# Peptides against a protein of PDB entry 3V4L, part 9

Target 1, 386 residues: chain A of PDB entry 3V4L
Amino acid sequence: GQPLAKDKVALLIGNMSYWEHPKLKAPLVDVYELTNLLRQLDFKVVSLLDLTEYEMCNAVDEFLLLLDKGVYGLLYYAGHGYENFGNSFMVPVDAPNPYRSENCLCVQNILKLMQEKETGLNVFLLDMCRKRNDYDDTIPILDALKVTANIVFGYATCQGAEAFEIQHSGLANGIFMKFLKDRLLEDKKITVLLDEVAEDMGKCHLTKGRQALEIRSSLSEKRALTDPVQGAPCSAEALVRNLQWAKAHELPESMCLKFQCGVHIQLGFAAEFSNVMIIYTSIVHKPPEIIMCDAYVTDFPLDLDIDPKHANKGTPEETGSYLVSKDLPKHCLYTRLSSLQKLKEHLIFTVCLSYQYSGLEDTVEEKQEVNVGKPLIAKLDMHRGL

## One batch from the design tools (peptide; made by RFdiffusion4, then SolubleMPNN)

Design b1_p8_6_s3 (from b1_p8_6, 4 letters changed)
Fold by OpenDDE base, seed 4:
Structure b1_p8_6_s3 (fold): chain B 386 residues (1-386), chain A 8 residues (1-8)
Amino acid sequence: as target 1 above (386 residues)
Amino acid sequence: MEVVSTAT
C-alpha cells in the first residue's frame, strides 16, 4: 500500500541577523516559502528566525516532543554552518567569532534523538556552508546511529564547499530553495525528488561549478513528503501533539478598542513566522469633530527589544515585513515583533490614541493597556532556563 | 544578479 505518516512535523530555522558574523538575507524568504509548501503537504510547521544557541536548543527539544513512532520529522536550517569530520554544525546568531562545536548545534545529535522517537522518516535540509572550521579541532564522539533506514539529508552544497545566496535589489531565495520549491509538492520518493532538484541546480548557469546538492540517504521505503497522514488523531499522543502545535500557532484575537472620545480602533494580529508577529491598528470609527487621529502601539515588554523607531509604520514593508504585506489590511499602522521566543511574560502593551479636535490646536492622547497573553511560539516558553 | 557566499 502507499506509506502512511502517523503525523508530519517540520522545524524550520532561518538565522540571518548574526552578532559576530556576516548578515544573511535568503533565510527569510526560504523559511517563509518552505513553510507555505510544507503546510500544503499537511505538515505541522514551526518556523523560527534568528535564534540564539539556547533558543535553538529549546526549539529542537520542542520539535522532538512533537515526534513519535511513525511520525515524519523534517528539519530545515538556513544560516551559517560548518562541517567537521562529517558532522554538520548549525551556527546560532549569538555564536562568537570564531565559533566552535560548543557554540553550535550538531545535526547528527538531533538525528540520534529523532531515532529514539522511532520516527517514520527523518529529513534534514541543510542550507548552509560545509567548509571545515579550522578553529574547531574537536572530534565529536557520536554514539553509533541506529540502523533505521529512514534518513535523508539534502545538503545545499557539497562537502567542503560554500552555499550561496542571490543578492538582488529585492528579496531572493538561496540557491537551494530556488530549485527545491519548484519540486517539493511532487508525489515522489523524497530521494528521487531531491535528485531531480540536484539535476535542476546542475543545469543552471548561475550554480554550475559553484554549488551542487549532495544527497545522503538510508531510505529503504518509498516515502514521500506527500504521504497522507494516517487517520484521525485518535491516540492520546496524537492529541497532545496537535495541542502543542496549535499552541505554538495561536494568534491573539482581533480586538475592537473604544476610546472615551468615541474613536474605535481595530487591533489585529498576523503571523509572519512562529516567532514573528505583526500588530496592526486601524481607525474603524471616528467622530466628525475629530479631524485627525492615529493609534500607536507602545510600552512593549523589554524582552522583545522593540525599537520605537521601527514601530507604527504606514506600510508593512517599512517594518521589514515584505512577505505577508499582501495578506494584511491596508491603511493601518504596522509594528513587527520579530523575537517572540524572548517573551517571558504575557504580551502587554499600550495602544495610544493621538487625536485632534476641529478648532483646537492641541493634540489629545488617550491610552489603553492591552494584554494578549502569550502569542504564537511564546506559549512554549523557549526562554525557560535563562 | 550577484551570487554571494554565505561563508563566514
Scores: peptide ipSAE 0.294, ipTM 0.884, DockQ to the pose 0.842
Fold by OpenDDE base, seed 3:
Structure b1_p8_6_s3 (fold): chain B 386 residues (1-386), chain A 8 residues (1-8)
Amino acid sequence: as target 1 above (386 residues)
Amino acid sequence: MEVVSTAT
């Protein structure tokens, strides 16, 4: 029969906003597009941008909790990285300059832990450079991997080579994702799919002699990303996994706020990523005696590091949200919360209504505090240990 | 259209 997955789980990490290293652009689009494709493939997807070392460790730990016997696990990483002695290291956004293995996540350590879960398939898609880090002389002593015959690595580039992104005047993919996205939905063995992606990349004049996909596989079975999930969760572990994933993707309900002046505000929420949420406000009712009114969001938890200068924008794009803007209501004020993984408490903030009456020069303010609980990834308590 | 390395 066709192979069945017990479940399908993906962790996608895109690091761009490095503190001590060059900023990247492609991971934003790449993680978003891959998330949408993997969701069409019935993957439970956690998508995270701009993680510190600690946050990356916790994201991997939470991902490993979703893995079990016969589950398909996919890890995608886009960001800075290096390869020493055949070990791949993902570089967190807070990594020092120079970084070392102690500041980075070793992919082969994650693979070891995935093998302990008796997974049905382990896929790693690594969209990072594979240059040696000459500042890290550490030889990682990795334990011998089990012979599970279910491992696939897709490296965006060859050993010792760089990965590339396409810079346009707008949003663009990395080179790897540009070709991967066109094939990812095909009902093919994952190694055959990646080989076709490698052929497509190899035909590109931009990347010829600069970047080539490397496939490393022990996959002995015909496993595909299209393989159907086994029917309704019949195990307690499968129920827990489904609940945990659902918890990490629960948006706050839209609210209608009523102010004393008779103005009504619609407050809405949209997920861009598992750790990135857009808040939007709109005036849904205004008394005729009020000539102007605006609804600002403010007083966010300090852990979110929200700059008020980037809040309450007239377009999603002015917040840095280019991907979900088409799916958002128009004529709102928009605020992008890009660090929901840092939220330790409930998301409490103030909606401030500023308004003017006809014939009065002075603006009036009314404030209402809103508690939306823990949105999205903030429900996972990734901070377990601080 | 520019192809930019993601190297550090």
Scores: peptide ipSAE 0.323, ipTM 0.892, DockQ to the pose 0.878
Fold by OpenDDE base, seed 5:
Structure b1_p8_6_s3 (fold): chain B 386 residues (1-386), chain A 8 residues (1-8)
Amino acid sequence: as target 1 above (386 residues)
Amino acid sequence: MEVVSTAT
């Protein structure tokens, strides 16, 4: 029979907005596309953009809490990275220039911790450069890995090589994700699926002689990403895992705000990623004596680093939201919260209604405070210890 | 369509 997964859990990290390094573009689209595909495969997906070292450590710790005996674990990373002595290092957005192993996450350390969970399958998809970092002379003494025969690495590039992105019309895709997405839903052993992706990359004129997929595996069983999840969670641990995942994906309920002037505002919320939320406002009722009316969001928590110049845009795209814009209501004002992992307290903000009466020159303002609790990933308190 | 390295 086809193997059963006890559950399926994925952590996807896309780092782009580096402080001291070149900014990337591909991780945005690649994390989003992979999230949607893995959800169709019944994975519980946490998708995170632009994490610091501390935030990446906490994301990995929360991912490891979702792992248990017979669970399928998938880690995807897109960003800057390096490989020293066969150890892969993921570079956080706050990494100094030059960075060292002490500023980065070692993938082989994460693998060790995943093996302690007795997982059914461990998949690593590493969309990063594999060049040596000559500024890091550290030889990591890693503890010996257990022989679990359930490990698959898909490296987007060869050892010592660069990874590449394809820039087109302001959007970019990683070369790896461009080919992976066309095969990911196929009911094949994961090593066979990745071998077909490697062949497709090898046929492409853009990729030929620049980038090639490397597959490293010890997978002794016929495991596929399509393997069905076991039915209703029968264990206390499976219930806890489902609840922990659900916390990281709960959006605030849509609200209807009523102002004293008789204007009604619809306040809505959409998830782009587990740490990225779009707030949108729309006027649903306006008295006829009010000629102009706009509803702005303001007074956000300082820990979110929201620039008011990037808030209250007439389109999702003006906020930097290109992916979910088709699923959003039209004719709103849009604000993108891109750092929900930084939120220490409840998300409290002000809705400011600016309006003008017929025959008055002056604008009138009314304000209403809104508390939406901890949205999405903010429920996991990924900042605990700062 | 431009192909750009993600190297630092």
Scores: peptide ipSAE 0.329, ipTM 0.893, DockQ to the pose 0.829
Fold by OpenDDE base, seed 2:
Structure b1_p8_6_s3 (fold): chain B 386 residues (1-386), chain A 8 residues (1-8)
Amino acid sequence: as target 1 above (386 residues)
Amino acid sequence: MEVVSTAT
C-alpha cells in the first residue's frame, strides 16, 4: 500500500536580523512560501523569524513534543550557519562575533532527539553556509546515531561552500528555495524530488560553480511529503498534537470598539508567521459633527520591543509586511508585532482615538484598553523557566 | 541580479 504518515509536523526558522552579523533578506520570503506549500501538503507548520539562542532551543523542544512514532518531522532553517567535522550549526540572531558551538544549535543533536521519538521520516532542509568556523575548535562528542533508515538532509550548498541569496530591488527567494518551491508538491520519493531540484539548480548560470544542492540520505523506504496522514481515529496523542498546533495558530477575533463620541473602530488581526502578527485599525463609523478622527494603537507590553515610530503606518509595507499586504483590508493603520515569542503575559494594548468637533479647536482623546490574550506562538509559553 | 554570499 502507499506509505502513511501518522502525522506531519514542520518547524521552519528564518534568521535575518542578526545583531553582530550581516543581515539577510531571503529567509523572510523562503519561510513564508515554504509554509504555504507545506500546509498544502497537510503539514502542521510552525514558522518563526529572528530567534535568539534561547528561543531557538524552545522552538525545537516544542517541535519535538509534536513528534511521535510514525510522524513525519521536517526542520527547515534559513540563516547563517557553519559545518565543523560533519556537524551542522544554526546561528541564532543574538550570537556573538565570533560565535562558537555553545552559541549555536547543532542539527545532529536535534536528529538524535527525533530518532528517540521513533519518527517515520526525518527531513532537514538547511539553507545556510557550510563553511568551517575557524573560531570553533570544539569537537562535538555526539552519541552514535541510531540506524533508522529514515533520514534525509537537503543542504542548500556543498560541504565547505557558501550559500547565496539573490539581491534584487524587491522580494526574492534564496537560490535553494527558488528551485525547491517549483517541485515540492510533486508526488515523488523525497530524495528523488531533491535530486530533480539539484538538477534544476545545476542549470542555473548564476550558481554554476558557486552553489550546488547536496543530498545525504539513509531513506530505505519510498516516502514522500505527499504521503497521506493516517485517517484512523485520533489517538490521545494525535488529539493533543492537533490541539497544541491549533493553539499556536489561533488569531484574536476582530473587534468593533465603540467610543463615547459615537466613533466605531474595527480592530483586526492577521498572521504573517507563527511569531509575527499585523494589527490593523479602521474607522467604520464617524458622527457628522466630528470633522477629523484618528485611531492609533499604543502601550504595548515592553517585552515586544515595539518602536512607536514603526507603529500605526498607512500601509502594511511601511511596517515591513510585504507578504500578506494583499490580503489585508485597505485604508487602515497597520502595526507589525514581529516578536510574539517574547510575550510572557497577555497582549494588552491601548486603542487611542484622537478627534475634533466642528467649530472646536481643541483635540479630544478617548482610550480603550484591549486584551486579546496570548496570540499565535505566545500560547505555547516558550518562556517556560525564565 | 546580484548573488551575494550568506557567509559571516
Scores: peptide ipSAE 0.315, ipTM 0.889, DockQ to the pose 0.841

Design b1_p8_6_s4 (from b1_p8_6, 5 letters changed)
Fold by OpenDDE base, seed 4:
Structure b1_p8_6_s4 (fold): chain B 386 residues (1-386), chain A 8 residues (1-8)
Amino acid sequence: as target 1 above (386 residues)
Amino acid sequence: MKIVSTAT
């Protein structure tokens, strides 16, 4: 019969905003596009940008809690990385220069933990460089992996090679995601799908002789990303998994704020990623005696590191939100919260209405505090222990 | 169009 997944879970990490290393661009688009494709494949997707070492460890731990017997697990990483002695290391944004294995996440350690969950399929898609790090002489003594015959690695590059991104005036994919996205929805064994992606990369004049996909697999069954999820979540574990995923994706409800002057503001929320939310404000009612009014958001928790200069923009793009801007209401002020994983408390902020009456020169302000609880990934408390 | 390595 067709293979069935007990469930399908994906963790996507895109690291770009490195502290001590060159900033990347492609991971933003790559994580976003892959998230949308995996959602069409009925994956429960957690998508995270710009994680520290500690935040990456917690994201992996929370991902492993979603894994169980017969569950399909997919880990995607886009960022800096290296490979020493056949071990792949994902580099967190806070990694020192030079970094070592002690500052990085070993993918083979994650695989070991996934094998302990008795998963139905383990897919790793690693969009990072695979150069040796000559500053890291650590030989990890990895325990022997179990013979599960359900493992697939798609490396964006060959061993010892570099990954590349396309830089132009706009947004572009990394080289790997550019070809992967065109085939990801195909009902094929995942190793066959990746082999076709490797052929497409090999035919392209831009990538030929520069970057090639490496497939490393031990997959005895015809498993595809298109494989249907087995039935309704009838097990206690499946219900817990669904609830845990739902918590990480719960947006605050849109609010209608009423000010004493009679102005009504719509406050809305949109998810760009599991740790990135856009707040937008719009004037939905204005008394005729008020000639001008704007609704600003301010007084955010310090843990979010929100620069007021980047808040309350007239377009989503001015906040750095280029991907979801088409799905957002127009004629709002927009604020992008890009670090929800840092939020230790409830998201409390102030909505400040600034307005002017006809025939008065002075601007009047009214303020309302808003508590939206813990939005999206902030419900998982990924900061616990910092 | 510039292709840039993601190497550190």
Scores: peptide ipSAE 0.326, ipTM 0.899, DockQ to the pose 0.868
Fold by OpenDDE base, seed 2:
Structure b1_p8_6_s4 (fold): chain B 386 residues (1-386), chain A 8 residues (1-8)
Amino acid sequence: as target 1 above (386 residues)
Amino acid sequence: MKIVSTAT
């Protein structure tokens, strides 16, 4: 019979906005496109951008809580990274310059913890450099990994080599994702699929002799990302996993705010990633005696680090949202919340209405406080212990 | 089209 997954869970991390290192661009598009593909493959996907060391640790811990016996686990990382002594290190956005292993997440440590969960398949897709870090002389004493015949690594580049992104005038994938996305939905053993991606990358004149996919696998079974989820009655564990995933992807409901002047505002929410949400406002009703009317959002929690200069934009693109703009309503003001993992409290903010009556020179303001609870990833309480 | 290393 075809292999069955007990469930399928993916954590995707894209780090771009480094504090002390060169900023990247590709991880934005790569995480977004991979999220949509893995969702079509019935994966429960958590997608996170621009995580600190602490936030990355917590994201991995929450991912490991979703893993269990026979579950397929996929970790994707796009960002800065290095490889020392066969150990792969993912670099958080707050990593110092230079960074060391103590500032970074070791992928082989994550693999050890996944093996303790008795997972059905462990897939690592590492879209990072594999160059040695000469500032890190730490030899990690990794405990001996269990012999499990269910591990697949797809490295975007060869050992000791660099990974590359395509800087275009617009949105572009990294080199690895550019080829991976075209084959990811194929019903093939995951190692065969990755080998075909490696061949496609090897045929490209842009990448030939610069970057090559490396596959490392112990996978003895014919397992694919297309393998169906076991349709047995949800074990209590499967129910908990489904609820936890649903909780991390729950958007606030759209609201209609009514002001005393008779203006009505529609407030809406859209997810770009598990930690990135767009708020949009539109005037849906205006009394004829009101000649000018503007609605803006303000007074966000300080933990979100929202610059008011980047809030209340006339287009999604002016907020830095290029991926979901086609799915948003037009003629709104848009605000992008890019750090929902930092939210300790409920998302409370103010909707301010500024308006003018016909024949009055003075502007009038009305304000309403809005509490939308903990949106998306903020429900997982990624700050447990601070 | 410019290819840029993601190395630090």
Scores: peptide ipSAE 0.332, ipTM 0.901, DockQ to the pose 0.856
Fold by OpenDDE base, seed 1:
Structure b1_p8_6_s4 (fold): chain B 386 residues (1-386), chain A 8 residues (1-8)
Amino acid sequence: as target 1 above (386 residues)
Amino acid sequence: MKIVSTAT
């Protein structure tokens, strides 16, 4: 019979905005496109950008809570990385220069923990460099992996080699995601699918002799990303998994704010990633005696590090939101919250209406405080470990 | 079109 997954869960991490290292561009597009493809494959996807070491550890711990016997687990990482002694290290955005293994997440440690969950399939897609880090001479003492015959690694590049991104005037994928996305929906054994991606990379004149996909697998069964999820949640663990995933993707409801002057504001919310939300405001009603009015959002929690210079923009793109702008309403003011993983409390902020009456020179302000609870990933208390 | 390494 066709293999069944008990469930399908993916964690996607894209690190770009490094503090002490070169900034990347491709992880933004790669995580977004892969999220949309894995959702079409009935994966429960958590997508996170620009994580610190602590935030990456917590994201992995929350991902491991969603894993259970016969669940398909997929980890995708795009960012800086290295490989020492066959161990892959993902570099957090706050990693020092130079970094060592103690500043990074070891993929083989995550694999060990996934094997303890008795997962049905473990897929690692590592879109990072695999050069040796000469500043880290530590030989990690890893516990022996179990013989589970259900592991697949897709490395974007060969051992000791670099991974590459395509820099254009616009948004572009990394080299690996450029080819992976064209085949990811195919009903094929995951190792066969990745082998076809490797052939496509090898045929391309841009990538030939620069970057080659490496596949490492112990997968003894015909498992595919297209394998159907076993029906209604039949266990308490499956119900918990569904509830945790739903919490991590719950947007605030759209609000209609009414000001004393008779202006009505629509306040809306959109998810770009599990830790990135767009707030948008629009004037939906204005009395005729009010000649001009604008609705600004302000007074965000300090933990979110919202620069007012990047808030209340006339376009999503001016906030740094290039991917979801087509799905947003037009003629709003837009604010991008890119660090929802840092939110410890409820998201409370102020909507400030600035307006002018016909025949009065002075601008009037009205303010309303808005509490939208914990949006998206902020419902998963990624901070409770300190 | 520029190809850029993701190496540090």
Scores: peptide ipSAE 0.336, ipTM 0.904, DockQ to the pose 0.873
Fold by OpenDDE base, seed 5:
Structure b1_p8_6_s4 (fold): chain B 386 residues (1-386), chain A 8 residues (1-8)
Amino acid sequence: as target 1 above (386 residues)
Amino acid sequence: MKIVSTAT
């Protein structure tokens, strides 16, 4: 019979907006497309962009809380990285220049912690460089890994090699995700699927002699990403896991605000990622005596680092939201909150209605405060201890 | 570090 997964959980991290390092673009599209594919495979997916060292540690800790005996765990990372002595290091966005192992997350340490959970399958998909960092002379003394025979690594590049991002004029996948996405839904053993992806990548003229997929596996069983999840959660641990995942994915409910002038505003929310939310406002009713009317959002918590110049845009694309724009209502003002993991308190902000009466030159303003609680990943309190 | 190349 087909193997059963007790559950399926994925953590996807895409780092792009580095402070001290060259900015990337491909992780945005790659994390988004992989999230949608893994959801079709019944994975519980947490998708996070632009994490600090502390935020990456907390994201991994929360991911490990979702792991248990017979659960499938998948970690995807796209960003800067390096490999020293067979240890893979993921580089956070706040990493100094040069970075060292003390500023980075070791993938083999995460694997050790996943093995302690008695998982059914451990998959690592690493879209980063594997070149040695000559500024890091640290030899990590890793504890011996257990022989669990359930581990698969898909590296976007060979040992000691660089990974490339090809810049196009528009949104494009990274090289690895371009080929992975076409095969990911196939009902095949995960090592066979990745071998087919390696062959497809090897046929591409852009990658020949520059980048090749490497597969490292100890997988003794026929496990696939298509393996069915065990039915309704019957254990207390399975219920807790479902509740923890649900907390990280709950959007605020849409609101209808009524102003004293008789204008009605619809306030809506959309998730781009687990830590990225779009707020949109629309005028749903306007009295005929009001000739012009706009609804702005302002007074956000300081922890979110929101520049007012990037808020209240006439299109989702002007906010930097290119992926969910087709699924959003038209003719709104849009604001992108890209750092929900930093939110210490409830998301409280002001809706400011600016309007003009027929025959009056002066603009009138009315304001309402809105409290939407902790949206999405902010419910996990990833900043606890700062 | 990941290398950014322009499509030629």
Scores: peptide ipSAE 0.319, ipTM 0.891, DockQ to the pose 0.155

